Peptides against a protein of PDB entry 6B4E. Designs and how they scored, part 121

Target 1, 295 residues: chain A of PDB entry 6B4E
Amino acid sequence: TNFDKISKMFWHYKDKIAQIKQDIVLPIKKADVNVRNLLSRHKRKINPKFGQLTNSNQQLFKIQNELTQLINDTKGDSLAYHWILNFIAKAVVHQAETEVRVKPESALPLGKLTLYLLVQFPELQELFMARLVKKCPFVIGFTCEIDTEKGRQNMGWKRNNENKWEDNTSYDERMGGILSLFAIITRLQLPQEFITTTSHPFPIALSWHILARICNTPLNLITNTHFVILGSWWDAAAVQFLQAYGNQASKLLILIGEELTSRMAEKKYVGAARLRILLEAWQNNNMESFPEMSP

## One batch from the design tools (peptide; made by RFdiffusion4, then SolubleMPNN)

Design b2_p21_2_s3 (from b2_p21_2, 8 letters changed)
Fold by OpenDDE base, seed 2:
Structure b2_p21_2_s3 (fold): chain B 295 residues (1-295), chain A 21 residues (1-21)
Amino acid sequence: as target 1 above (295 residues)
Amino acid sequence: SSTAATPEEQKWLEELEKQLE
């Protein structure tokens, strides 16, 4: 693991967020009133769609089609198009922070929708990844110290209006929700309509990177959150990860579930204990995955 | 909760400590 490269990648996406603000978000405020009105209407139509997802593929396809039409309506204006995609990127991550946080299995329909949109609208990929890294650096296996305000900000910690940091539980749950979504995306197959023509934009290899990079992270930087997000990842993708990489996947799961937890045992992290339980369940041939969606 | 362990989780934490002794 080259940590310098990971750091460079982290800052690349942080810079991308700044660029998005400068080149997309701010300029649209000065755009023609008709464009602003269009985007306002589209925003209002798009935003509730993510909450309308269920465990139904039929409902998923309906929402996919509706969003596709709404996004296509903006293609006549490049700035409007990029603005709406950036809005979608933000909305998807927000849905992970709120809904997936409390119901991890909801990552499956959300992940399927997101993957579809990422393939259908390739310009969404960079916008989405930038937002993910900003909100949850764990998606690229980035970790820094959180003893400073800047460090906490870099790791996606939020402050309230009173400048108080969010509590540890809230942070852990948000990170878990976002990571669950990303993990699901990495392990999903492309929709049938794209499988022969398009490469997966966020393949299962990115899950490998997350796990490997966390395993190689200096132990003094490992927190309860690391174990929480590993547990979230496990629930979301461990079965498919084993299918993809076989024996190598097994080794890596043992590294995170057994070795990493053992090395950090003195910290008594609740997340680590949960991960040990997941490991034990696997060893007893009781590894579970999220339920498949209905037709 | 990141701060509250279930009885099962607490058991694992205790077992891990024993392994490091």
Scores: peptide ipSAE 0.018, ipTM 0.523, DockQ to the pose 0.028
Fold by OpenDDE base, seed 1:
Structure b2_p21_2_s3 (fold): chain B 295 residues (1-295), chain A 21 residues (1-21)
Amino acid sequence: as target 1 above (295 residues)
Amino acid sequence: SSTAATPEEQKWLEELEKQLE
């Protein structure tokens, strides 16, 4: 694992967030009133769509079409187009932090919608990845110390209005929700209309990177959160990961489920205990995945 | 469809196994 490369990627996306603010968000505040009004209307129409997702492909396709139309309405103005995509990127991640956090299986319809949008609107890819890395650096296998203010900020910790850090449980759950979404995206097949013309923007190999990079992370930086997000990843993608990489996947799952948990046993992390349970379930031929969506 | 591990991925796995031994 090249940690220098990972760090460079992390800071690249941090810079991208700053660039988005400077080049997209702030300029729109000074844009023509008609453009601002258009975007305000579209924002109000787009925002509830993510909460309207169900375990129904029919509902998914409806929402895909509605969002596609709303986004296309902005293409006449490049700044407006990029602004609406950035809004969508933020909204999707927010949905992961709130809904997927409490209902992990909701990552499947959200992931399908997101993957469709990422392919349909390629400019969304960098905006979305930047937002993911900002909120959950685990998506690229980045870890730093969290015993400093800057370290916590880099790892996506939030402060409340009283400038108090969020509790560990809240942080763990948010990270789990975001990583569940990302894991789902990596293991989904492209929609049929794109499979022959476009490469997958966030393929299953990115799941490999997450697991491998976490396994190579210095043990003194490993926290309960690492095990929580590994468990979230496991629920979201382990079955498909095994299908993709076979014996190599099995070895890596054993590394995270057995070896990494064993090395950290003295910490008695709750997340590690759950990951051990997932490993044992797999060893007993009872690996579960999210149910497929209805027609 | 099953995708074979790339040489890089295989190398990473071997390194991980060695590190955790």
Scores: peptide ipSAE 0.028, ipTM 0.674, DockQ to the pose 0.075
Fold by OpenDDE base, seed 4:
Structure b2_p21_2_s3 (fold): chain B 295 residues (1-295), chain A 21 residues (1-21)
Amino acid sequence: as target 1 above (295 residues)
Amino acid sequence: SSTAATPEEQKWLEELEKQLE
């Protein structure tokens, strides 16, 4: 694993977040009142859409169409367009942090919606990835020490209004939720209308990178969170990952499920225990996937 | 600091990762 490359990628997206603030968010605050009002209305219409997702493809398509229209309404103003996409990127990640963390299977409809939007509006890709990396650097297999404030910040830890760090459970669950969403996106096929015209923006290979990079992470940096997100990934994508890479996928799943958990056994991480259970279930021919969406 | 994977596994993973980039 080229850790220098990963670090460069990490900081690239950190810089992108700063750029977004400077070039998109702040300028809109000074924009014409009509533009601001338009965006406020659109924000109010868009935000509820993510919570309206169900396990229904019909409902998904409805929401896709509605969001497409709302986004297209902003294309006449480049700044407004980028602002609304950035808002969507933030909203999607927020949905992963709140809903997916408590209902992992909800990542499937959210992931389908997100993938559609990423393809339909290519400018969303960098905005979304920047937000993902900021909130959950595990999506690119980045890990750093968390013994410092800066380290914790880099790894996506939040502080409350009292400047207190979030508890470990909350952090683990948030990271799991975000990674579930990303994992789903990586394993989804492109919508039929795009399959011949564009490449997948976040293909299954990115799941391989996550697993491989975690396996190559120094053991002193491995935490319970790593196992939690691996478990979340497993639930979200393991079946499809095996389908994609066959025997090579099996080797990697054994590596994370058996070898990595064994190496860290002394820590007695709850996340590791869960991952071991998932491995054992697979070995007993009982690997499960999220329920497919209804028509 | 040791890694989770064996040296052989690490090399294998790195090779495969590179191929998938």
Scores: peptide ipSAE 0.032, ipTM 0.701, DockQ to the pose 0.814; fails the geometry check
Fold by OpenDDE base, seed 3:
Structure b2_p21_2_s3 (fold): chain B 295 residues (1-295), chain A 21 residues (1-21)
Amino acid sequence: as target 1 above (295 residues)
Amino acid sequence: SSTAATPEEQKWLEELEKQLE
């Protein structure tokens, strides 16, 4: 029953992607030339902003303000507004799979920016989640077989320019990057201006779902990627997860770090070895979080 | 095939997950 629900959720977001194409992306191609030109200009201004993030809150706030203005400029046309939000959703996920994969700590400023935008522009939430699930189904704890072409596609595997599947390392890194971003978002506090007026759109409970669903995944579907993304999640959110759920969090961390790794020991997954090291570090009272951003 | 968690742990995790939804 649980897996059926997860599958339904997965396909819901897959359908949402199709809907976005039909209702947002395609219609804008037929829109007035002035609207298209506006969006082209805004796209060019928005896209580099995500790469301009640093470990500086001052820089973050600057970018937040710039993006807010650019997005607000589109609100006069509903289609344009939704198009720009969909573009942002895609751009954020792309940043995660390209930059965060190689520099996990960059998930923190990116996550803060993303969370701000998700709250400031609520219509971004569904667009963003759909994109996340498409690119990294692990964000909702979905897993399927990857021994078929369709299965690989569903799990977010890409083909390269030679029409070959990406290598395992590339896939693992991309999934880790995306999941790091999502994990960060789930463990961040709302910006001060929203704490009293808005509920967190992707709260820490969603991290619980990821871990629990992976623990409940049939062992024959567990791959190295599962351990890689769990390690990425651990670096991103384990400290805050423990703070949120206390003893219950500890139990779940032991389940993924000890029990799941032990059950899959015969596979000798590199990701599992890393997760075991993270567990041991925690047991030795050496659990680390990403460094805080500068003022 | 078996799940990663023990049957008891699985039940516990599922219950807790539902509580957090």
Scores: peptide ipSAE 0.032, ipTM 0.707, DockQ to the pose 0.784

Design b2_p21_2_s4 (from b2_p21_2, 11 letters changed)
Fold by OpenDDE base, seed 1:
Structure b2_p21_2_s4 (fold): chain B 295 residues (1-295), chain A 21 residues (1-21)
Amino acid sequence: as target 1 above (295 residues)
Amino acid sequence: YSTALTPEEQEWAEKQLEKLE
């Protein structure tokens, strides 16, 4: 694992966030009143859509179509178009932080919707990845020390209005939610209408990178959160990951489930204990996946 | 699924497995 490359990627997306603010968010505030009104209306229509997702493909397709139409309505103005995509990127990640956090299986419909939008609107890809990396650097296997304020910020820790860091449980759950969404996206097949026209923007190989990079992370940087997000990933994608890479996948699952947890046993991380349970379930041929969506 | 792995990634995985044996 080349950690220099990972760091470069991390900072690339940090820069992208700054760029988005400068080139998209701030300029729209100075845009024509008609454009601002349009975006305000669209924002209000778009925002609730993510919460309207269910385990129904029918509902998913409905929402996909509605969002597609709403986004297309903005294409006449490049700035407006990028603004609405950035809004969507933020909204999707927020949904992962809130809903997926408490109901991991909800990542499936959200992931399907997101993947559809990522392919339908390619400009969303960089906006979305930038937001993901900012909020959850684990999605690219980035880890830094969290014994400094800057380190914590880099790893996506939030402060409240009283400048107090969020509690460990809240952070772990948020990271787990975001990672679940990303994991789902990586293991989903492209919608049928896109299979022959485009490649997967965030393929299953990115899951490989997450696992491998975490396994290669210096042990002194490994925290409970690492195990929590690995567990979240496992629930979301382990079955499909094994299907994709077979024996090679098994090696990585053993590495994270047995070797990494063993090496960190003295820390008695709760996340590690859960990951061991997942490993044992797999060893007993009882690996579970999220339920498939209904028609 | 995109199953493309780099030779380095494959080799790494194999080496790690050997450590577990």
Scores: peptide ipSAE 0.022, ipTM 0.640, DockQ to the pose 0.063
Fold by OpenDDE base, seed 2:
Structure b2_p21_2_s4 (fold): chain B 295 residues (1-295), chain A 21 residues (1-21)
Amino acid sequence: as target 1 above (295 residues)
Amino acid sequence: YSTALTPEEQEWAEKQLEKLE
């Protein structure tokens, strides 16, 4: 694992966030009133759509079509178009932090919707990744120390209005929610309309990167959160990961489930205990995946 | 499925990790 490369990637996306603010968000505030009104209306229509997802493919397709139309309405103005995509990127990640956090299986419809949008609107890809890395750097396997204020900020920790850090449990759950979404995206097949003409923007190999980079992370930087997000990933993508890489996948699952947990046993992390349970379930031929969506 | 990795398998896995990153 080349940690220098990972760090460069991390800071690239941090810079991208700053660039988005400077080049997209701030300019819109000074844009023509008609443009601002258009975006305000569209924002109000778009935002509820993510919460309207269910386990129904019919509902998913309906929402896909509605969002496509709404986004296309902004293409006449490049700045407006990028603004609405940035809004969507933020909204999707927010949905992962709130809904997926408490109901992990909801990552499936959200992930399908997101993947569709990422392919349909390629400009969304960098905006979305930047937001993901800012909120949950685990998606690219980045880890730093959290003994400093800056370190915690880099790892996506939030402070409240009283400048108090969020609870460990809250942080773990948010990270788990975001990673669940990303894991789902990496293991989904492209929609039928794209499969022959487009490459997957965030393929299953990115899941491999996450696992491998965590396995190679210095043990003194490994926290309970690492095991929590590995568990979230496992629930979301382990079955498909095994299908993709076969024996190689098996070895990596054993590395995270057995070897990594054993090396950190003295810490008695709750997340590690859960990961061992998942490993044992797999060893007993009881690995589960999220239920498939209904027609 | 395998329940444990041998030292040789561990080394192999590490090599595979390097290739895929």
Scores: peptide ipSAE 0.028, ipTM 0.627, DockQ to the pose 0.172
Fold by OpenDDE base, seed 3:
Structure b2_p21_2_s4 (fold): chain B 295 residues (1-295), chain A 21 residues (1-21)
Amino acid sequence: as target 1 above (295 residues)
Amino acid sequence: YSTALTPEEQEWAEKQLEKLE
């Protein structure tokens, strides 16, 4: 693993966030009042739709169509279009931080919706990835020290209204939620209408990157969060990962579940304990995936 | 699913497999 390259990628997306603010967000504030009103109205219509997802494919398709129409309404103005996509990117990640965090299986409908939008609107891809990396650097396997304020900020830690860092559990759960969404996206098949015309924007290989990069991370940088997000990933994508890479996947799962946890045993990380339980369940032929959505 | 791995990922996998053996 070339950590220098990973770092460069991390900072690339950090720069992208700054660019988005400069080139998309700020200019809209100076845009024509009609454009601003349009976007405000669309924002209000779009935002609740992510929370309207259920385990129903029918509901998913309805929401997909509604969002598609709302986004298409903005295509006449490039700036407005990009602003809406950036808003959607933020909203999806926020949904992962809040809903998926407490209900991991909700990642499936959210992931399906997100993947559809990523393919339908390719300009969303960079906006979404930038937001993901900002909020959860684990999605690209980036890790830095969190002993400094800057380090914590880089790793997506938030401060509350009292300027105190969020508690470890809250951080772990948020990271787990975001990573669950990303993991789901990587293991989903493209919608039928896109299979023959478009490549998967975030394929299962990106899950491989996450696992590989974490395994190669210096042990002194490994925290409970790493194990938590690995567990979240496991629940979200392990079955499909095994299907994709076979024996190599199996060995990698053993590596993270057994070897990595063993190396960090002295830390007694709760996340590591959970990951070992997942490994053991798999060894006992009880690996579970999220339930499939209903028609 | 796209299962294409980068050369770096392949090399890493091989190295890790050797450690497990």
Scores: peptide ipSAE 0.030, ipTM 0.701, DockQ to the pose 0.078
Fold by OpenDDE base, seed 5:
Structure b2_p21_2_s4 (fold): chain B 295 residues (1-295), chain A 21 residues (1-21)
Amino acid sequence: as target 1 above (295 residues)
Amino acid sequence: YSTALTPEEQEWAEKQLEKLE
């Protein structure tokens, strides 16, 4: 079944995370002192950049250029280069968990920056995807039970220092933030400089997979989180999704907005109620998208 | 009516994924 493939993909990226730790993170601790110092300085310069994003393209381009230079400074050492890219992957996802979570429209500048970096530095793609899947398996449409500790861990639930699970609202919002970022990336056009020469690394087809796989998920595994992330996706990408796939897109939107919400009505999920509102807005020709960035 | 995609739709989706991976 397609679920077997999804599971294999999930575990592939889980293994990749372990590999990254073994092959990139740990070895750098034993690297030359000059390399370690370089990376430490670069880390300190890179980390604030993601928080400096605004709804300004001018600011975006500035940050793109600064990050490009900083990353290029490490290309002479393969290990250092991969370490910086892995750091960036983690930082981007963290920004989604914190900022995008509370301000979904911030996904647009963050997504544009991320897409630029993914194209400019192809080695970032696997590192980024592995981090996404680890933190938010919904990005590949993976779902498992959460009635076990292992299940919760697999679905990206966090524990605090006292081994207490995060509350449901916090989890839902984090997942929504991460998925918003991913959704934005999938629906963005490549920068003009790349559009004719490079294929999109995470195209709109991946949004199709998310929706399709959730629709095919056993109903007993569907939670409020599923509806929350679908709503987040909707805000981020529904307009562009309809433009890309036309009638087929409409079918999927109806499936998630009407059919899936109806089947789960007895659960009275807040996320489902919101998704229903989004569907109704669309039916009334009031589908909205994030505002475009300023020059 | 079912929320599940048809086998054909599922196959199409998987094919798109394979092209990307």
Scores: peptide ipSAE 0.038, ipTM 0.659, DockQ to the pose 0.303

Design b2_p21_3_s1 (from b2_p21_3, 11 letters changed)
Fold by OpenDDE base, seed 1:
Structure b2_p21_3_s1 (fold): chain B 295 residues (1-295), chain A 21 residues (1-21)
Amino acid sequence: as target 1 above (295 residues)
Amino acid sequence: MLEELLQEVKELEKEIDELLK
């Protein structure tokens, strides 16, 4: 694992967030009133759609089509188009932080929708990844110390209006929710209409990177959150990951489930205990995946 | 990009093998 490369990637996306603010978010405030009104209307229409997802492919396709039309309506103005995509990127991540956090299996329909949009609108890819990395650096296997304010900020910790850090449980759950979404995206197949013409923007190999990079992370930087997000990843993608990489996948699962948890046993992390349970379930041929969506 | 990623995965596999020793 090249940690310098990972760090560079992390900061690249941090810079991208700043660039998005400067080049997309702020300029739109000075845009023509008609453009602002258009975007306001579209925002209101788009926002509820992510919450309208169910375990139904029919509902998914409906929402996909509706969002596609709404986004296409903005293509006449490049700034408006990028603004709406950035809005969607933020909304998707927010949905992961809130809904997926409490109902991990909801990552599946959300992930399918997101993957569709990422392929349909390629400009969304960088916007989405930047938002993911900002909110949950674990998606690229980035870890830094959290004993400093800057370290916590880099790792996606939030402060409330009273400048108080969120509690550990809240942070863990948010990270788990975001990671679940990303894991799902990496293990999904492209929609049929794209499979022959487009490469997967975030393929299963990115899950490999997450696991490998965490395994290679200095132990003094490993926290309960690492195990929580690994557990979230496991629920979301372990079955498909094994299907993709076979014995090599098995090695990584053993590394995170047995070796990493054992090395950190003295910490008695709750997340590690859960991960061991997942490992044991797998060893007993009881590995589970999220239920497939209905027609 | 995909080829580079695949190469990185292969390298990581080697690293994993070392970790399993």
Scores: peptide ipSAE 0.065, ipTM 0.716, DockQ to the pose 0.918
Fold by OpenDDE base, seed 2:
Structure b2_p21_3_s1 (fold): chain B 295 residues (1-295), chain A 21 residues (1-21)
Amino acid sequence: as target 1 above (295 residues)
Amino acid sequence: MLEELLQEVKELEKEIDELLK
């Protein structure tokens, strides 16, 4: 694991967030009133659609088509187009922080929708990844100390209006929700219409990076959150990960489930205990995946 | 054994990084 490379990637996306604000968000506030009105209407139509997802592929396809039309309506103005994509990126991550957090299996329809949009609108990819890294650096295997305010901010910790940090449980759950979404995206196949023309923007190899980079992280930086997000990843992608990499995947699952948990046993992390349970279930041929969506 | 596996994983990660370029 090249930690310098990971750090550079992390700061690249932090800079991207600042760039998005300067080049997309702020300029649109001064745009023509007709453009602002268009975007306001589209925002109102787009926002509820993520919550309308169910376990139905039919419903998914309906929403995909509706969003595609709404986004295409903005292509006449490049700034408006990028603004609406940035809005979507934020909305998807927000949905992961709220809905997927409490119902992990909801990551599947959300992930399918997101993957479709990422392929259909390639400009969404950098916007989405920047938002993911800002909110949950674990998606690229980045970890830093959280003993400083800046460190906590870099790792996606939130403060309330009273300048109080969120509690550990809230942080863990949010990180788990976001990582579940990302894990799902990495293990999904491209929609049939794109398989022959496009490469996967966030392939299963990125799941490999997450696991390997966490395994190589200095132990003094490993927290309960690391084990929580590994558990979330496991539920979301372990089955497909094994299918993709076979014996090599097995080795990595043993490393996180047995070796990493054992090395941190003195901390008695609840997340680590759960991960060991998942490992044991797999060893007993009881590994489970999220239910497939209905037609 | 686990240490050997960890080293192997590190090497494989390098290979994957090259594939993702």
Scores: peptide ipSAE 0.088, ipTM 0.743, DockQ to the pose 0.188
Fold by OpenDDE base, seed 4:
Structure b2_p21_3_s1 (fold): chain B 295 residues (1-295), chain A 21 residues (1-21)
Amino acid sequence: as target 1 above (295 residues)
Amino acid sequence: MLEELLQEVKELEKEIDELLK
C-alpha cells in the first residue's frame, strides 16, 4: 500500500470540493433569475426521488427515467448542468448517511440508481467521488489521526451548531452507511445497456483497495469505526467479492475478520466483535447477501 | 502466516493499481 499516493488522492478530492464551491455553487447564485428558478424547481423534484426507492426494479427504472429527464433539461447550460449533478452527488451521499445507516439493504436500490447516473452522466463521477471522500475517507482507504480538530475534520467528523463533535455512534453509523453505498456500487454490474460501451467507473477492485489499505494501516490509527465500516462492507459486498477474487478474497476476509480483530482485541471494539460474528457465519457456510430486488 | 498473507495482499493490490490506470 502506497500511503503517499492515497494521501495525494485524498487531498485531490478535498481540493475538488473547494473548486466545486468556487466554480459551480457560488456562480449559480449570481446567475440569471430564470436559471436559478429552473434549478430550484428541479431540485425540489429531484430530492424526493431518492426516498421513493424501494426493492422494486420497476420503481428504480421509473426513477432513473425521471431523473434522466430532469438532468437533461439542464444540459443547455453547462453551469446549470454541473450544479444539478453536484446537487445529486450531495443528495445521494446524504441518503446514505440517513437511510442506509438505519436500513443497510436500502443501499442496493440506491447504489443501482447511482451507478446508472454515474454512467449516464460521466461528469457526475468526479463530483460524487469528491463528496464521498470528503464525507467518508474510508472509501479510498485513507486514515489519519483524529487527535486534532483538523484530523477529525479530515476523517469526516461533524460538529453541531454548538461546535460540539458528534457522538461516536453517530459517526460510526454515518460512515457505515456511506461505505455500504460505495461497496454496493463497486460490486454491481453495469446496466445491460452500458456493459459493452462503458467501463465500470468504480469497479470491485476498489473494494479490494479498501480492505487491503485498512489491513496495512498502522494499528495505532485503527479505531472502532474501521471495524464498523468493514462490517458494513461485508454485508454489502462480501459474497460478490468472493465470487470475483476467489481464494485471494478469502485470504483478505480472514485477514480482516480474524487477524485484524485479534490484533485489536484489547480494545474490545464492538465493531470488531460484529466482524468476528460475520467471519464465523461465513465459516459456517452462512454468509448472507442483501435481498435481490423484485422485478 | 499473517505476514505471508499481507504480502500477497500487497502484491495483488499493486497489480490492481496497474490495471486501474
Scores: peptide ipSAE 0.058, ipTM 0.726, DockQ to the pose 0.188
Fold by OpenDDE base, seed 5:
Parts: C-alpha cells; structure tokens; sequence
Structure b2_p21_3_s1 (fold): chain B 295 residues (1-295), chain A 21 residues (1-21)
C-alpha cells in the first residue's frame, strides 16, 4: 500500500470540496432569478425522493425516472446542472448517514439508485466521491491520527454548534452507514441498459482497496471504527466479493476477520468482536447477504 | 503463513492499482 498516494488522493478530494463551494455553490447565489427559482423547486422535489425508496424495484424505477427528468431540466445551464448534481451527491451521503446507519439493508435500493445516476450523469462521479471522502475517508482506505482537532476533522468527525465532538457511537454508526452504501455500489452490476456500453464507475476492486489498505494501516492508528466499517462492508458486499475474486477474496477476508482482530485483541473493540462473529459464521457456511429487492 | 498472505495481498493490490489507472 502506497500511503503517499492515498494521502494525495485524500487531499485532492478535500480540494475538490473547496472548489465546489467556490465554483458551484457560491456563484449560483448570484445567478439569474429564474435559475435560482428553478433550482429551489427542483431541490424541494428531489430531496424527498431518497426517503421514498423501499425494497421495491418498481418504486426504484419510478424514482429513477423522476430524478432523471428533474436533472435533465437543468442541462441547459452548466452551472445549474452541476449545482443540482452536487445537491444530489450531498443528499445521497446524508441518507447514508441517517437511514442506512439504522437500517443497513436500505443501502441496497439507495445504492442502485445512486449507481444509475452515476452512470446516467457522469459529472456526478467526481462530486459524489469528493463528498464521500470528506464524510468518510475510509472509502479510499485513508486513516490519520485523531488526537488533534485537525485529525478528527480529516476523519470526518462532526462538531455541534457548541463545538462539542459527536460521541464515538454516533461517529461509528455514521461511518458504517456511508461505507455500507459505498460497498453496495461497488458490488452492484450496472443496469442492463449500460452493462455492455459503460464501465463501472466504482467497481468491486475499490472494495479490495478498502480492505487491503486497512490491513496495511499502522496498528496504532486502528480504532474501533475500522472494525465497525469492516463489519458494515462485510454485510453489504462479502458474498459478492467472494464471487468476484474467489480464493484471493477468501484470503483477504481471513486477514481482516482473523489476523487483524487478533492483533488488536488487547483493545477489546466491540466492532472487532462483531467482525469475528461474521468470520465464524462464514466458516460455518452461514454467510448472509441483504435480501434481494422485490419486483 | 499469515504474514505471507499479507504480502500476497499487498502485491495483488499493486496489480489492481494498475488496472484502475
């Protein structure tokens, strides 16, 4: 693992967030009143859609079509188009932080919707990844120390209005929710209409990177959160990961489930204990996946 | 055995990095 490369990637996306603010968010405030009104209406229509997802493909397709139309309405103005995509990127990640956090299986419909939008609107890809890395740098296997305020900020910790850090449980659950979404996206097949014409924007190989990079992370930087997000990843993608890489996937699952947990046993991390249970379930031929969506 | 496996994973990661370029 080249940690310098990972760091460069991390800071690239941090810079991208700053750029988005300067080049998209702030300029739209000075845009034509008709454009601002259009975007306000679209924002109000788009935002509820993510919460309307269910375990129904029919409902998913309905929402996909509605969002597609709403986004297409903005294509005549490049700034408006990028603004609405950035809004969607933020909304999707927010849904992961809130809904997926408490109901991990909801990552499946959300992931399918997101993947569709990422392919249909390629400009969403960079905006979405930047938001993911900002909120959950684990998606690219980045880890830094959290003993400083800057370190915590870099790792996606939030402060409230009183400058108090969120509690550890809240942070762990949010990271797990975001990582679940990303894991689902990496293991999903492209929609049938795109499978032969388009490459997957965030393929299963990115899941490999997450696991491998965490395994190579200095042990003094490993926290309970690392094990929590690995468990979230496991629930979301382990079955499909094994299907994709076979014996090599098995080796990596053993590394995270057995070796990494053993090396950190003295810490008695709750997340590590759960990951060990998942490993044991797999060893007993009881690896589970999220249920498939209904027609 | 586990150390060897870790090294193998590191090498495979390099290969995947090349594929993703």
Amino acid sequence: as target 1 above (295 residues)
Amino acid sequence: MLEELLQEVKELEKEIDELLK
Scores: peptide ipSAE 0.060, ipTM 0.724, DockQ to the pose 0.188

